# Peptides against a protein of PDB entry 4KTY: the designs that were tried, part 26

Target 1, 266 residues: chain A of PDB entry 4KTY
Amino acid sequence: YVLNDIGVIFYGEVNDIKTRSWSYGQFEDGILDTCLYVMDRAQMDLSGRGNPIKVSRVGSAMVNAKDDEGVLVGSWDNIYAYGVPPSAWTGSVDILLEYRSSENPVRYGQCWVFAGVFNTFLRCLGIPARIVTNYFSAHDNDANLQMDIFLEEDGNVNSKLTKDSVWNYHCWNEAWMTRPDLPVGFGGWQAVDSTPQENSDGMYRCGPASVQAIKHGHVCFQFDAPFVFAEVNSDLIYITAKKDGTHVVENVDATHIGKLIVTKQI

## One batch from the design tools (peptide; made by RFdiffusion4, then SolubleMPNN)

Design b1_p10_4_s2 (from b1_p10_4, 4 letters changed)
Fold by OpenDDE base, seed 4:
Structure b1_p10_4_s2 (fold): chain B 266 residues (1-266), chain A 10 residues (1-10)
Amino acid sequence: as target 1 above (266 residues)
Amino acid sequence: SVPEVPLLYE
């Protein structure tokens, strides 16, 4: 059980690492009640609420507003006219209390905001959790475990030819639990992500994925191991789209994605 | 300066 109420979130670039403080507020008045309310809104059965696998997966879905009117609406277009800019948040408390009061999704979040709120949720429910920042984080949209980067003939990136993307940084969570549903040795830290990136069996959620399994290339284990693996270990495939419609692989970079993964030691 | 928000890497 993690008792720290204030944390540090890493952001920026691999060559210019920045930090920001985040107040988790897991012991503040109304926060535990709000976390229980989140599980109620998810229609989570009582029997599952004692299982950290189920709880972390439900939390992954419910911290984002997609599918289920969960806690946070994501916005990445730099237009935040109908809410609070993601950078204005300093902790989880105001977000969770607003959600509980309004019973409507709170605007707006990005990855570190999702991770901050999700960290509070996990800690409130007695699940040891930490925030992880991955620099050069891949978003594999077509589930091929590759990051396809299409280039024009002049060498410029053509972002219209793929939905795959690389972020300079991305934040998610690791939650500590046993995994009796996996082989021995794949318990411990599990990657979970509430930032709505990909659909996982009908909902925008991610994990829990065994960090040990990912580290050893075991992408066949539930949940969402291929996606998490791709975030930290995709090969960059540079493809030139020729005018005649042919594609030519110009370069492969197996070292760029997941160049640095940073978290506080717990 | 490094922006606070994540940026797409190109």
Scores: peptide ipSAE 0.297, ipTM 0.874, DockQ to the pose 0.194
Fold by OpenDDE base, seed 1:
Structure b1_p10_4_s2 (fold): chain B 266 residues (1-266), chain A 10 residues (1-10)
Amino acid sequence: as target 1 above (266 residues)
Amino acid sequence: SVPEVPLLYE
């Protein structure tokens, strides 16, 4: 989880799983220096740099460009002018070295690119880390732990009534650490995500959230456990919007979100 | 074929 410099990232559909190679390059020249530079840009205190909780949280913020001129600019509109299309990247090294050289955010990334660069950052700093792919990944936009799907009276989806969405797949990271700030048993793998999805206490960041806590339904523990829980375990709530403005729950599906979670074990 | 980029569920 630290020594492997080449990885596999899962993507595609739950019924048609695909893989892509990703070069992490945590041992290549200039990469450690760039990871230290990222922490310098975050103005991270030296005393915190030995704490994987603080490092992973800072990394989740800094791998995306939002708020702090971090490493990667996301783009999801299929317009990649003035940069590199997300699918053209094959590893973290070129991205990190460009960031260090230009001192400006690199264009462009999507979830697997963010996860790839973040995995390099974590491994480079000695934090065991892996990429996780979640199929049917929910994006809970209003923090209600459910995925609201609004239907017209004719049964067609009305996407204007909610910002909640489901991705066919989403990639994030798990980092291994002790959690002395949590009850015993909630150390180990922690979910962290650098893809800018939601604001967390003033910044686009996510985690570390205890995987064990989430698996046992404990969403009260820092950081961002409700959001990560929703990604993997939201109920789909089908709501019919009536012409009179009333909303009626037509169906609830508790089995669709988080249909499959895949990670490489090396 | 399955696209490389993630897609929103419809």
Scores: peptide ipSAE 0.302, ipTM 0.873, DockQ to the pose 0.209
Fold by OpenDDE base, seed 2:
Structure b1_p10_4_s2 (fold): chain B 266 residues (1-266), chain A 10 residues (1-10)
Amino acid sequence: as target 1 above (266 residues)
Amino acid sequence: SVPEVPLLYE
């Protein structure tokens, strides 16, 4: 989880799982210096740089360009002018070295690119880390821990009313650390995500959220446990919006979200 | 083939 410089990222569909190679390159020349530069750009206190909780949280913010001119600009509109298409990247090294030399955000990334670069950052700083792919990954935008899917009377999705969304797959990271700020037993793997999805206390960042806490429904634990819980365990609530303005719950699916979570074993 | 980029579930 620290020494491997080449990895595999899972993507595609739950019924047709695909893999892609990713070069992390945490031992390549200039990469450690770039990771230190990232923390310098974040204005991270030296006293916090030895704390994996603080480092992983800062990393989740700084690997994306939002708020702080971090490493990667996300693009999801299939228009990649003035940059590299997300699918063209094969590893973290070129991205990190470009960021260091230009001192400007690199274009462009999507979830697996964010996860790849973030994995390099964590491993470079001695934090055991892995990439996780969640199939049928929910994006709860109102923190109610459910996916509210509004339907027209004909049964089609009302895109105007439906604000929550589900990705066929999403990639984030898990980092290994102790959690002295949490009750005993909630150390170990912590979910962290650098793909900009939701604002967390003023910045686009996510985690560290205890995997054990999420697994046992402890969404009150810092950081961002409700959001991560929703990504892997939200119920789908199908609501028909009637013409008279009334809402009727027609169905609840508690099995669809987080159908499969995959990570490389080594 | 399966798309490389994530897609929204409909």
Scores: peptide ipSAE 0.291, ipTM 0.872, DockQ to the pose 0.208
Fold by OpenDDE base, seed 5:
Structure b1_p10_4_s2 (fold): chain B 266 residues (1-266), chain A 10 residues (1-10)
Amino acid sequence: as target 1 above (266 residues)
Amino acid sequence: SVPEVPLLYE
């Protein structure tokens, strides 16, 4: 999980799983220097740079450009006129070296690009890491651990009322570390995500969230366990917004979100 | 064909 410099990222749909190659290049010239530069730009205290908890959390913030002029600018509008389309990237090296050279955020990324660059960052700093793809990945925007889907009386989605969303797939990272800040048994794989989705205590970052904690429903454990839990296990709540202003729960689907979670075997 | 970019599920 540290030595491999080429990987596979899963994407597509649950019924049509696709794979793409990604070059992490953690051993390429200038990459370690760039990772150190990223931590410098984050103004990370030297005492924290040896702590994988702090490093992964800082990485989750700094791999995205939000808040802190980090590495990658996300774009989801299919208009990439001022940079490179997310699909054109084949690895982390060019992105990281451009960031180091220009000292400005690189355009553009989406989830697998964020995950690829973040994987390089983690591995470069000696943190075992892998990319995870979640199919039917929920984005809970109000931290209620459910997907509230508002419907018009005709059955169409009310996009104005519906703030939560579900991606056909989403990619993030798992990093291996001990968690002395958590009870015994909640070390190991930790979910971390650099795709800017939600604000976590003042920054667009996510994790490390204990995979074991999520698996056992311990959403009170730092960091961002409720959000990660919702990504993989939230219920879909279909609510009809009636003309009289009343809301009626029409249906609940507890099986749709997180239907498949995959990662490359190493 | 499935697009490369993630899509919102409807």
Scores: peptide ipSAE 0.339, ipTM 0.884, DockQ to the pose 0.210

Design b1_p10_4_s4 (from b1_p10_4, 3 letters changed)
Fold by OpenDDE base, seed 5:
Structure b1_p10_4_s4 (fold): chain B 266 residues (1-266), chain A 10 residues (1-10)
Amino acid sequence: as target 1 above (266 residues)
Amino acid sequence: SVPEIPLLNE
């Protein structure tokens, strides 16, 4: 998990699973220095740099450009006029070296790019890490642990009322660490996510969230366990917004979200 | 039946 400098990322659709190679390059010249620079830009104190909990949380914030002029600018508009299309990247090295050289966020990334760069960051700093792909991944916008899908009376989605969303797939990272801040048994793999999705206590970051805690429904444990839980286990709630202002729950689907979760075994 | 919701990412 630390020594492997090339990987495979799963993407596509649940019925058409695809793989792409990704070069992490954590041993390439300048990469460690860039990871240290990222922590410097985050103004991370020296005492925290030895703590994988703090490092992974800072990394989840700094790999995205939001809030702190971090590494990658996300874009999903299919234009990409002022940078590199997300699909053109094949590894982390060029991104990290460009960031270090320009001292400005690199354009552009999507989830697998964020996850790839974040995986390099974690591995470079000696944190065992892997990429996880979740098919039909929920984005809970209002922290209610469900996907509220508002429908017009004609059955079409009301995009103005519907704030929650579902990714056909989403990639994030799992980092291996002890969690002395949690009860015994909730160490091991921790979900961390650098794709800017939701604000977590003032910044676009996510995790570390104990995979074991989430698996057992312990969403009260830091950090961002409710959000990660929702990504993999939200119910879809279809709500018809009537013209009279009333809301009627038409259907509930408890099987759609988190249809398949895949990670490469190293 | 319920409609499909938009799914994101390339």
Scores: peptide ipSAE 0.027, ipTM 0.718, DockQ to the pose 0.784
Fold by OpenDDE base, seed 1:
Order: structure tokens, then sequence, then C-alpha cells
Structure b1_p10_4_s4 (fold): chain B 266 residues (1-266), chain A 10 residues (1-10)
């Protein structure tokens, strides 16, 4: 989880699982220096740099470019005119070295690119880390722990009535650490996500959220446990929008989200 | 019947 410099990232569909190799390169020349530079750009106090809770949360914010001119600019519009398409990256090294050299965000990333670079950052700083892929991953935009799907009276989906969405797959990271700030038993793997999905206390970041706490339905613990819980366990709520402006729940599916969660054991 | 939902990502 720290010493392996090449990994496998799972993607595709739940019924057609695909893999891609990713070179983390945490031991390559300039990579550790770049990770330290990232923490310098975040203005992280030296006293916090030994705390994996603080480091992983800062890394979650800084691997994306939002708010703080961090490492990667996300793009999902299939244009990518002013950079490298997300699918063209094969590892973290070129991205991190470009960031260090240019001192500007690198274009472009999507979830597996964010997860790959973030995995390098964590491992480089001695935090055991792995990439997790969730198939049918919910993006709960209003923090209600539901995935609201609005239907027209004819049964067609109306995507204009909600910002909630489902990814066919999403990649994030798990980092291993103790959680002295949480009750006993909620240390170990912590979910952290650098893909800029939602604002968390003023910045696009996510985690660390205790995997054990989430598995037991505890979403009250810092950080961002409700959002991570929703990614893996949201109920799909199918709502018909009537012409008179009323909303009627037509169906509830509690089994669709988080259909499969995959990670490589190292 | 429940309709298919729009999925994101490539």
Amino acid sequence: as target 1 above (266 residues)
Amino acid sequence: SVPEIPLLNE
C-alpha cells in the first residue's frame, strides 16, 4: 500500500469491469519534493504535516484545482482543447512534475486521474493508500441521502428538476490511519476523494470519512460521512412531477447504488 | 416499470 509504485484502477460497467494500469511513481525524482510543494501551496503548517488526518484532508483539496489553484483541472465536456485528455494519462509523475514546473493547474483530469495522483501524494508521504472504484456511484447534490429522479407524466426522466446524478463508476481513495478524534473502532481505512464534487466546509474536498463508521450507518462523524454514505448507499427515489405542480413518489430502489465496490489488494 | 436512469462518465 506504500511501496508499490504501479497499480491497477478498475472502471467501466458493473457487468463489464475493465482495468487500466497506473504508474504512481512515488519514488521518482522530484515527486516527493512536489508533494511537499503541494503542502506549501496549501499554506499547511509544519506542525500539521505529521498528522495523516490533516494531510489527507489537505491533499483532497489540493489535488483538484478548485479554490486553491491545486494540481488538476477537472473536465467532463469531451473537448479538452487546452490540455491533455483525461484518458491519455498513464501515471502521476508527468502530472505532478508539470504542476511543480509551471506552478499552474494541469489540464485535464477525471475521477481515476484524481484518484491516481492523490494515491501518489498519500503514498509519497508515508500514508498507506489504495484506490476504490464504486459502480453505480451516487452524487447527492443536496445532502438528503437520497438520489432523486424526476419523471414526466409520460414516464420519461426530467433531468432539469434535480442536480442529483449517478456515475456508472466513480474512483476515490482509502487511506489508512488512526482516528483519535473518533470513537474507538473507527480508525483504519478512511475514504478521501479529490474529485471536485461537492463543497465541504468552504472547499471542494472530501474526507477522511471512517469506512467502518459508514458501514455501520454512522454518518455523524467528521469528515463528509453523509456524502460518502450517499455515494454507496443512496436510495433511488422516482418522483413523478405532475402538471399541477405536485410531486408523487412512484418507486423506491434501495439496491441500485453501490452495486459493486472494488479495490486492489496490495 | 422503472425507467433507466442517465449515467455519467465515459
Scores: peptide ipSAE 0.025, ipTM 0.677, DockQ to the pose 0.768
Fold by OpenDDE base, seed 3:
Structure b1_p10_4_s4 (fold): chain B 266 residues (1-266), chain A 10 residues (1-10)
Amino acid sequence: as target 1 above (266 residues)
Amino acid sequence: SVPEIPLLNE
């Protein structure tokens, strides 16, 4: 989880699982220095740089460009005219070295690119880390732990009212650490996510959220446990918006989200 | 039956 510099990222569909190789390159020249530079750009206090809780939270913010001119600009428009298409990246090294050289955010990333770069960052700093892929991953936008899908009377999705969304797959990271700030038993793997999805106390960041706490239904613990819980366990609530302004729940699907969670064990 | 949800990721 620290020494392996080449990994496999799972993607695709739950019924058509695909793999791609990713070079983390945590031992390549200039990569550790770039990770330190990232923490410098975040103005991270030196006393916090040895704390994996603080480091992983800062990393989740800084691997994306939002708020703080971090490493990667996300794009999902399939144009990518002013940079490199997300699918063209094969590893973290070129991205991190470009960031260090240009001192500007690198274009472009999507979830597996964010996760790949973040995995390098964590491993460079001695934090055991792995990439996790969740198939049918929910993006809860209103923090109610469910996916509210609004339908027109004709059955089509009302995109104006529907704020929540579902990814066919989403990649994030798990980082291994103790959690002295949480009850006993909630250390170990912590979910952290650098893909800019939701604002967490003023910044686009996510985690560390205790995987054990989430597995046991505890969403009250810092950081961002409700959001991570929703990614893997949200119910889909189909709501018909009537012309008179009333809403009617048409259906509830408790099985769609989080169909499969996959990670490499080595 | 409910309609399929649009999936956003590639």
Scores: peptide ipSAE 0.023, ipTM 0.664, DockQ to the pose 0.776
Fold by OpenDDE base, seed 4:
Structure b1_p10_4_s4 (fold): chain B 266 residues (1-266), chain A 10 residues (1-10)
Amino acid sequence: as target 1 above (266 residues)
Amino acid sequence: SVPEIPLLNE
């Protein structure tokens, strides 16, 4: 998980799983220096740089450009006029070196690009890390642990009533660390995500969230466990918005989200 | 039947 400089990222659809190669390049010239530079840009205290909890949380913030002029600008508009299309990247090295050279956010990334760069960052700093792909990944925007899907009376989706959304797939990272700040048994793999999805205590960041805690339904533990739980286990709530302003739950689907979670086995 | 869900990141 630390020594492999080339990986595979899963993407596509649950019924049509695809793979792409990604070069992490954690041993390439200038990459470690760039990772240190990222922490410098984050104004991270030296005392915190030895703590994987703090490092992974800072990394989740800094790999995206939001809030802090971090590494990557996300874009999903399929235009990408002022940079490189997310699909054109083949590894982390060019992105990180461009960031270090220009000292400006690099355009553009989507989830697998964020996850790829973040994986490099973690591995460079000696944190075992892997990329995880979740098919039918929920984005819970209102922190209610469910995916609200609003329907008009005619059955059409009203996308204006919620910011909740579902990715056909989403990639994030798991980082291996002890969690002395959590109860015994909740160390090990921690979900961390650098794709800018939700604000977490003032910054677009996510994690570390204990995978074991989430697996057992413990969402009360820091950091961002409810959000990560929702990504993999949200119920779809179909709500009809009536003309009189009332909302009626029409259907609940507990099986759609998180149909498949895939990571490379090493 | 379940309505079609809008998916992102296509």
Scores: peptide ipSAE 0.021, ipTM 0.668, DockQ to the pose 0.719

Design b1_p10_5_s1 (from b1_p10_5, 4 letters changed)
Fold by OpenDDE base, seed 5:
Structure b1_p10_5_s1 (fold): chain B 266 residues (1-266), chain A 10 residues (1-10)
Amino acid sequence: as target 1 above (266 residues)
Amino acid sequence: QHKLPFPKPK
């Protein structure tokens, strides 16, 4: 989890699983220095740099450009006019070195690019890390742990009211660490995500969220457990907006989200 | 990576 410099990232569709090679390059020249630079840009105290909880949380913020001019600018519009298309990247090294050289966010990334770069960051700093791919990954935008799908009376989705969404797939990271800030048994793999999705206490970041806690429904545990829980386990709630302004739950689908979660075992 | 449309309610 630390020594492998080449990995495989799962992507595509649940019924058409694809893999891509990714070079993490955590041992390449300048990469460690760049990771340190990232923490410097985050203004991270030296005392925190030895704490994987703090490091992974800072990394989740800094690997994306939002808030803090971090490493990667996300783009999903398929234009990518002012940079490199996300699919063109083959590894973390070029991205990190460009960031270090230019001192400006690198364009562009999507989830696997964020996860790839973040994986390099974590591994470079001695944190065991892996990439996880979730197919039918929910994006809960209002932290209610469900996908609220608002329907018109004719059964069509009301796109104005429906704010939640689902990714065909989403990649994030799991980092291995102890969690002395949590009850016993909730150390080990922690979900961390650098793809900018939701604001977490003032920044676009996510985690570390205890995988064990999430598996046992302990969404109250820091950090961002509700969001990660929703990504893998939220129900689809179909709500009809009636003419009188009332909302009625018409249907619930508990099987749509998180159909497959894949990670490579090292 | 892209957003999926929600399935029609059954």
Scores: peptide ipSAE 0.564, ipTM 0.929, DockQ to the pose 0.933
Fold by OpenDDE base, seed 2:
Parts: C-alpha cells; sequence; structure tokens
Structure b1_p10_5_s1 (fold): chain B 266 residues (1-266), chain A 10 residues (1-10)
C-alpha cells in the first residue's frame, strides 16, 4: 500500500468492467519535493504534517484546483483544448512535476486521475492508500442521503428540479490511519476524495470518513460521512411535484446505487 | 466517466 509504485484502476460499466494501469511513482525524483510543495501551497502548519487525518484532508482539497489553485482541473465536457485529455495520462509523475514546474493547476482530470494523483500523494507521505471504484455512484447535492428524482406528470424526469445525479462509476481513495477523534473501532480504512464534487466546510474536499462508520450507518462522524454514505447506499426517491406545490413520493428504489465496489488487493 | 440517466419508476 506504500511500496507499490504501479497500480490498476477499475473503471467502465458495472456489466463491462475495465482496468487501466497507473504509475504512482512515489519514489521518482522530485515527487516528494512536490508533495511538500503542495502542503506549502496549502499553507499547512508544520505541526499538522505528521497527522494523517489532517494530511489526507488537505490532500483531498489540494489535488483539485478549486479554491486554492491546487494540482488538477477537472473537466467532463469532452472539451480539452487548453490541456491534456484525462484519458491521455498514464501516471501521477508527469502531472505532479508539471504542477511543481509551472506552479499552476494542470489540465485536465477526471475521477481516476484525481484518485491516481492523490494515491501518489498519500503513499509518498507514508500513508497506506488504495483506489476504490464504485459503480452507480451517487452524487447527493443537498446532503439528505437520497437521490431525489422529480417527475413530470408524463413520467419524465424534471431536470430543473432534479439536482442529484449518478455516475456510471466513481473513483476515490481509502487511506489507513487511526482515528483518535472517533470512538474505538472506527480507525483503519478512511474514505478520502479529491475529485471536486461537493463543498465541505468551505472547500471542495472529502474525508477522511471512516469506512467502518459508513458500513454501520454512523453518518454523524467526521468528515463528510453523509456524502460518502450517499455515494454507496442512497435510495432513489421518485417524486411528483404537483401544481399546488405538494410533493408525492411515487416510488422508492433501494437497489440502484452502489452496485459494486472494487479495489485492487495489493 | 459520465452521469447516468435515472431509470423510469416502476
Amino acid sequence: as target 1 above (266 residues)
Amino acid sequence: QHKLPFPKPK
């Protein structure tokens, strides 16, 4: 989880699972220096740099360019005229070295690119980390732990009212650490995510969220447990908005989200 | 990756 510098990332569709190699390169020249530079850009206090909770949370913010001129600019519109298409990257090294050299965000990334770079960052700093892929990954935009699907009278989705969405797949990271800030038993693997999805206390970041807490429905535990829980376990709630302003739940589907969660073992 | 359409309700 720290010593491996090459990995495999799962992607594609749940019924057509694909894999791609990714070179983490945490031992390559200049990579450690770049990770330190990232923490410097974040203005991270030196006293916190030895705390994996703080480091992983800062990393989740800084691997994306939002808020703080961090490492990667995300793009999902298939227009990559001012940079490199996300699919062209094969590893973290070129991205991190470009960031260090230019001192500007690198274009462009999607979830596996964010996860790959973040994995390098974590491993470089001695935090055991792995990439996790979730198929049918929910994006809850209002932190209510469900996918609210608003329907027109004809049964079509009202796109104006429906703000929640589902990714075909999404990649994030799990980092291994103790959680002295949580009750006993909620250390170990922690979900962290650098793909900019939702604002968490003023910044686009996510985690660390205890995997054990998520598994047992303890969404009150810091950080961002409700969001991570929703990614893997939200129900689809089909709602008809009536002309009188009332909402009626027409259907509930508890099987659509989080169909498969995959990670490489070693 | 891309966003999926929601299935029609049952």
Scores: peptide ipSAE 0.604, ipTM 0.939, DockQ to the pose 0.937
Fold by OpenDDE base, seed 4:
Structure b1_p10_5_s1 (fold): chain B 266 residues (1-266), chain A 10 residues (1-10)
Amino acid sequence: as target 1 above (266 residues)
Amino acid sequence: QHKLPFPKPK
């Protein structure tokens, strides 16, 4: 959807679903100009600016500050001493206007802030977009499509042996576009994510990944389909690290990740 | 948003 300038973002826990209002403000003064400025900062070729595949991929990179001095600095340390706490933001406008004015990354964001700003960016550029919330969202750090959980011999989790993790919830975006680079049927909603989670071909970005492809287990399609698939479908693999250095799979849980995926229906 | 501890195996 492009015309709606205010939305609802789902967050919290699967057993305690919460909502927050978010003002996208795609029609407010200076916002479109800022979105164009973002593409300029990305040094995006003019020929690519009419292609929603390229635009959404560039947006996923530029809404986060990593690699390219993009819009938002992420922080999850619960300190936020040198900026605005992520929870204090109520919309995209103040963030985007601050970025345009200061020409420096804005502090700080978490997933819903990234998703909110990215939603504004997409809508400003005429790309239908919505925010998606996934509860028990996996973060696959080693690109093996599973959550590796290492256990000590006593059955306790050893968190030092893996960088994989699970978010209580995670927000990203879906953007509507045709995918002429994919087989017929894999256009429509594409998952894109500006929260800096993993490096994708040299930059912290994610997508566009065909939602239809992911639903049917087609992780071979560009871009970042394996990562998005893992966010919603990753199995938990419990591995006992024995004293002799051997690893034994003790258990597999295919039900923990992606318990609920929520988006506002248009 | 925060990362959850892994559940104990069932």
Scores: peptide ipSAE 0.548, ipTM 0.930, DockQ to the pose 0.903
Fold by OpenDDE base, seed 3:
Structure b1_p10_5_s1 (fold): chain B 266 residues (1-266), chain A 10 residues (1-10)
Amino acid sequence: as target 1 above (266 residues)
Amino acid sequence: QHKLPFPKPK
């Protein structure tokens, strides 16, 4: 989880799982320097750079360009005219070196690109890390731990009212660390995500959230456990929005989200 | 990566 410089990222659909190779290149020339530069751009205190909790949280913020001119600009417009299409990247090295050279955010990334670059960042700094893929990954937009799907009376989705969404797949990272700030047993793998999805206390970042805590239904522990829990375990709530403004729950699906979570075991 | 359309309720 630290020494491997080439990895596999799972993507596709739950019934058609696909893999892509990704070169992390954490030992390549200039990569460690770039990771240090990233922390410098974040204005991270030197005293915090030895703490994997702080480092992973800062990395989560800085691998995306939002808020702080971080590494990658996300784009899902399928145009990508002003940069490199997300699918064209094969590893982290070119992205990180371009960022270091230009001192400007690199275009463009999507979840596996963010996860790949973030994995390099973590491993480069000695934090064991892996990429995980969640199929049917929920994006809770209003922090209520459920997917609110608003329907018109004809059964079509009301796009104006429906703010939540579901990805066919989403990639994020798990980082291994002790969590002395949490109860005993909630160390180990921590979910961290650099894909800009939601604002967390003023920045687009996510985690570290204890995987063990989430597995036991504990969402009260820092950081962003409710959001991560929702990604893997949200119920789909189908709500008919009546013309008079009233809401009627038509159906609840507790099995759709988080259908499969996959990670490389090496 | 893309958003899934929401399925119809059962």
Scores: peptide ipSAE 0.024, ipTM 0.677, DockQ to the pose 0.915

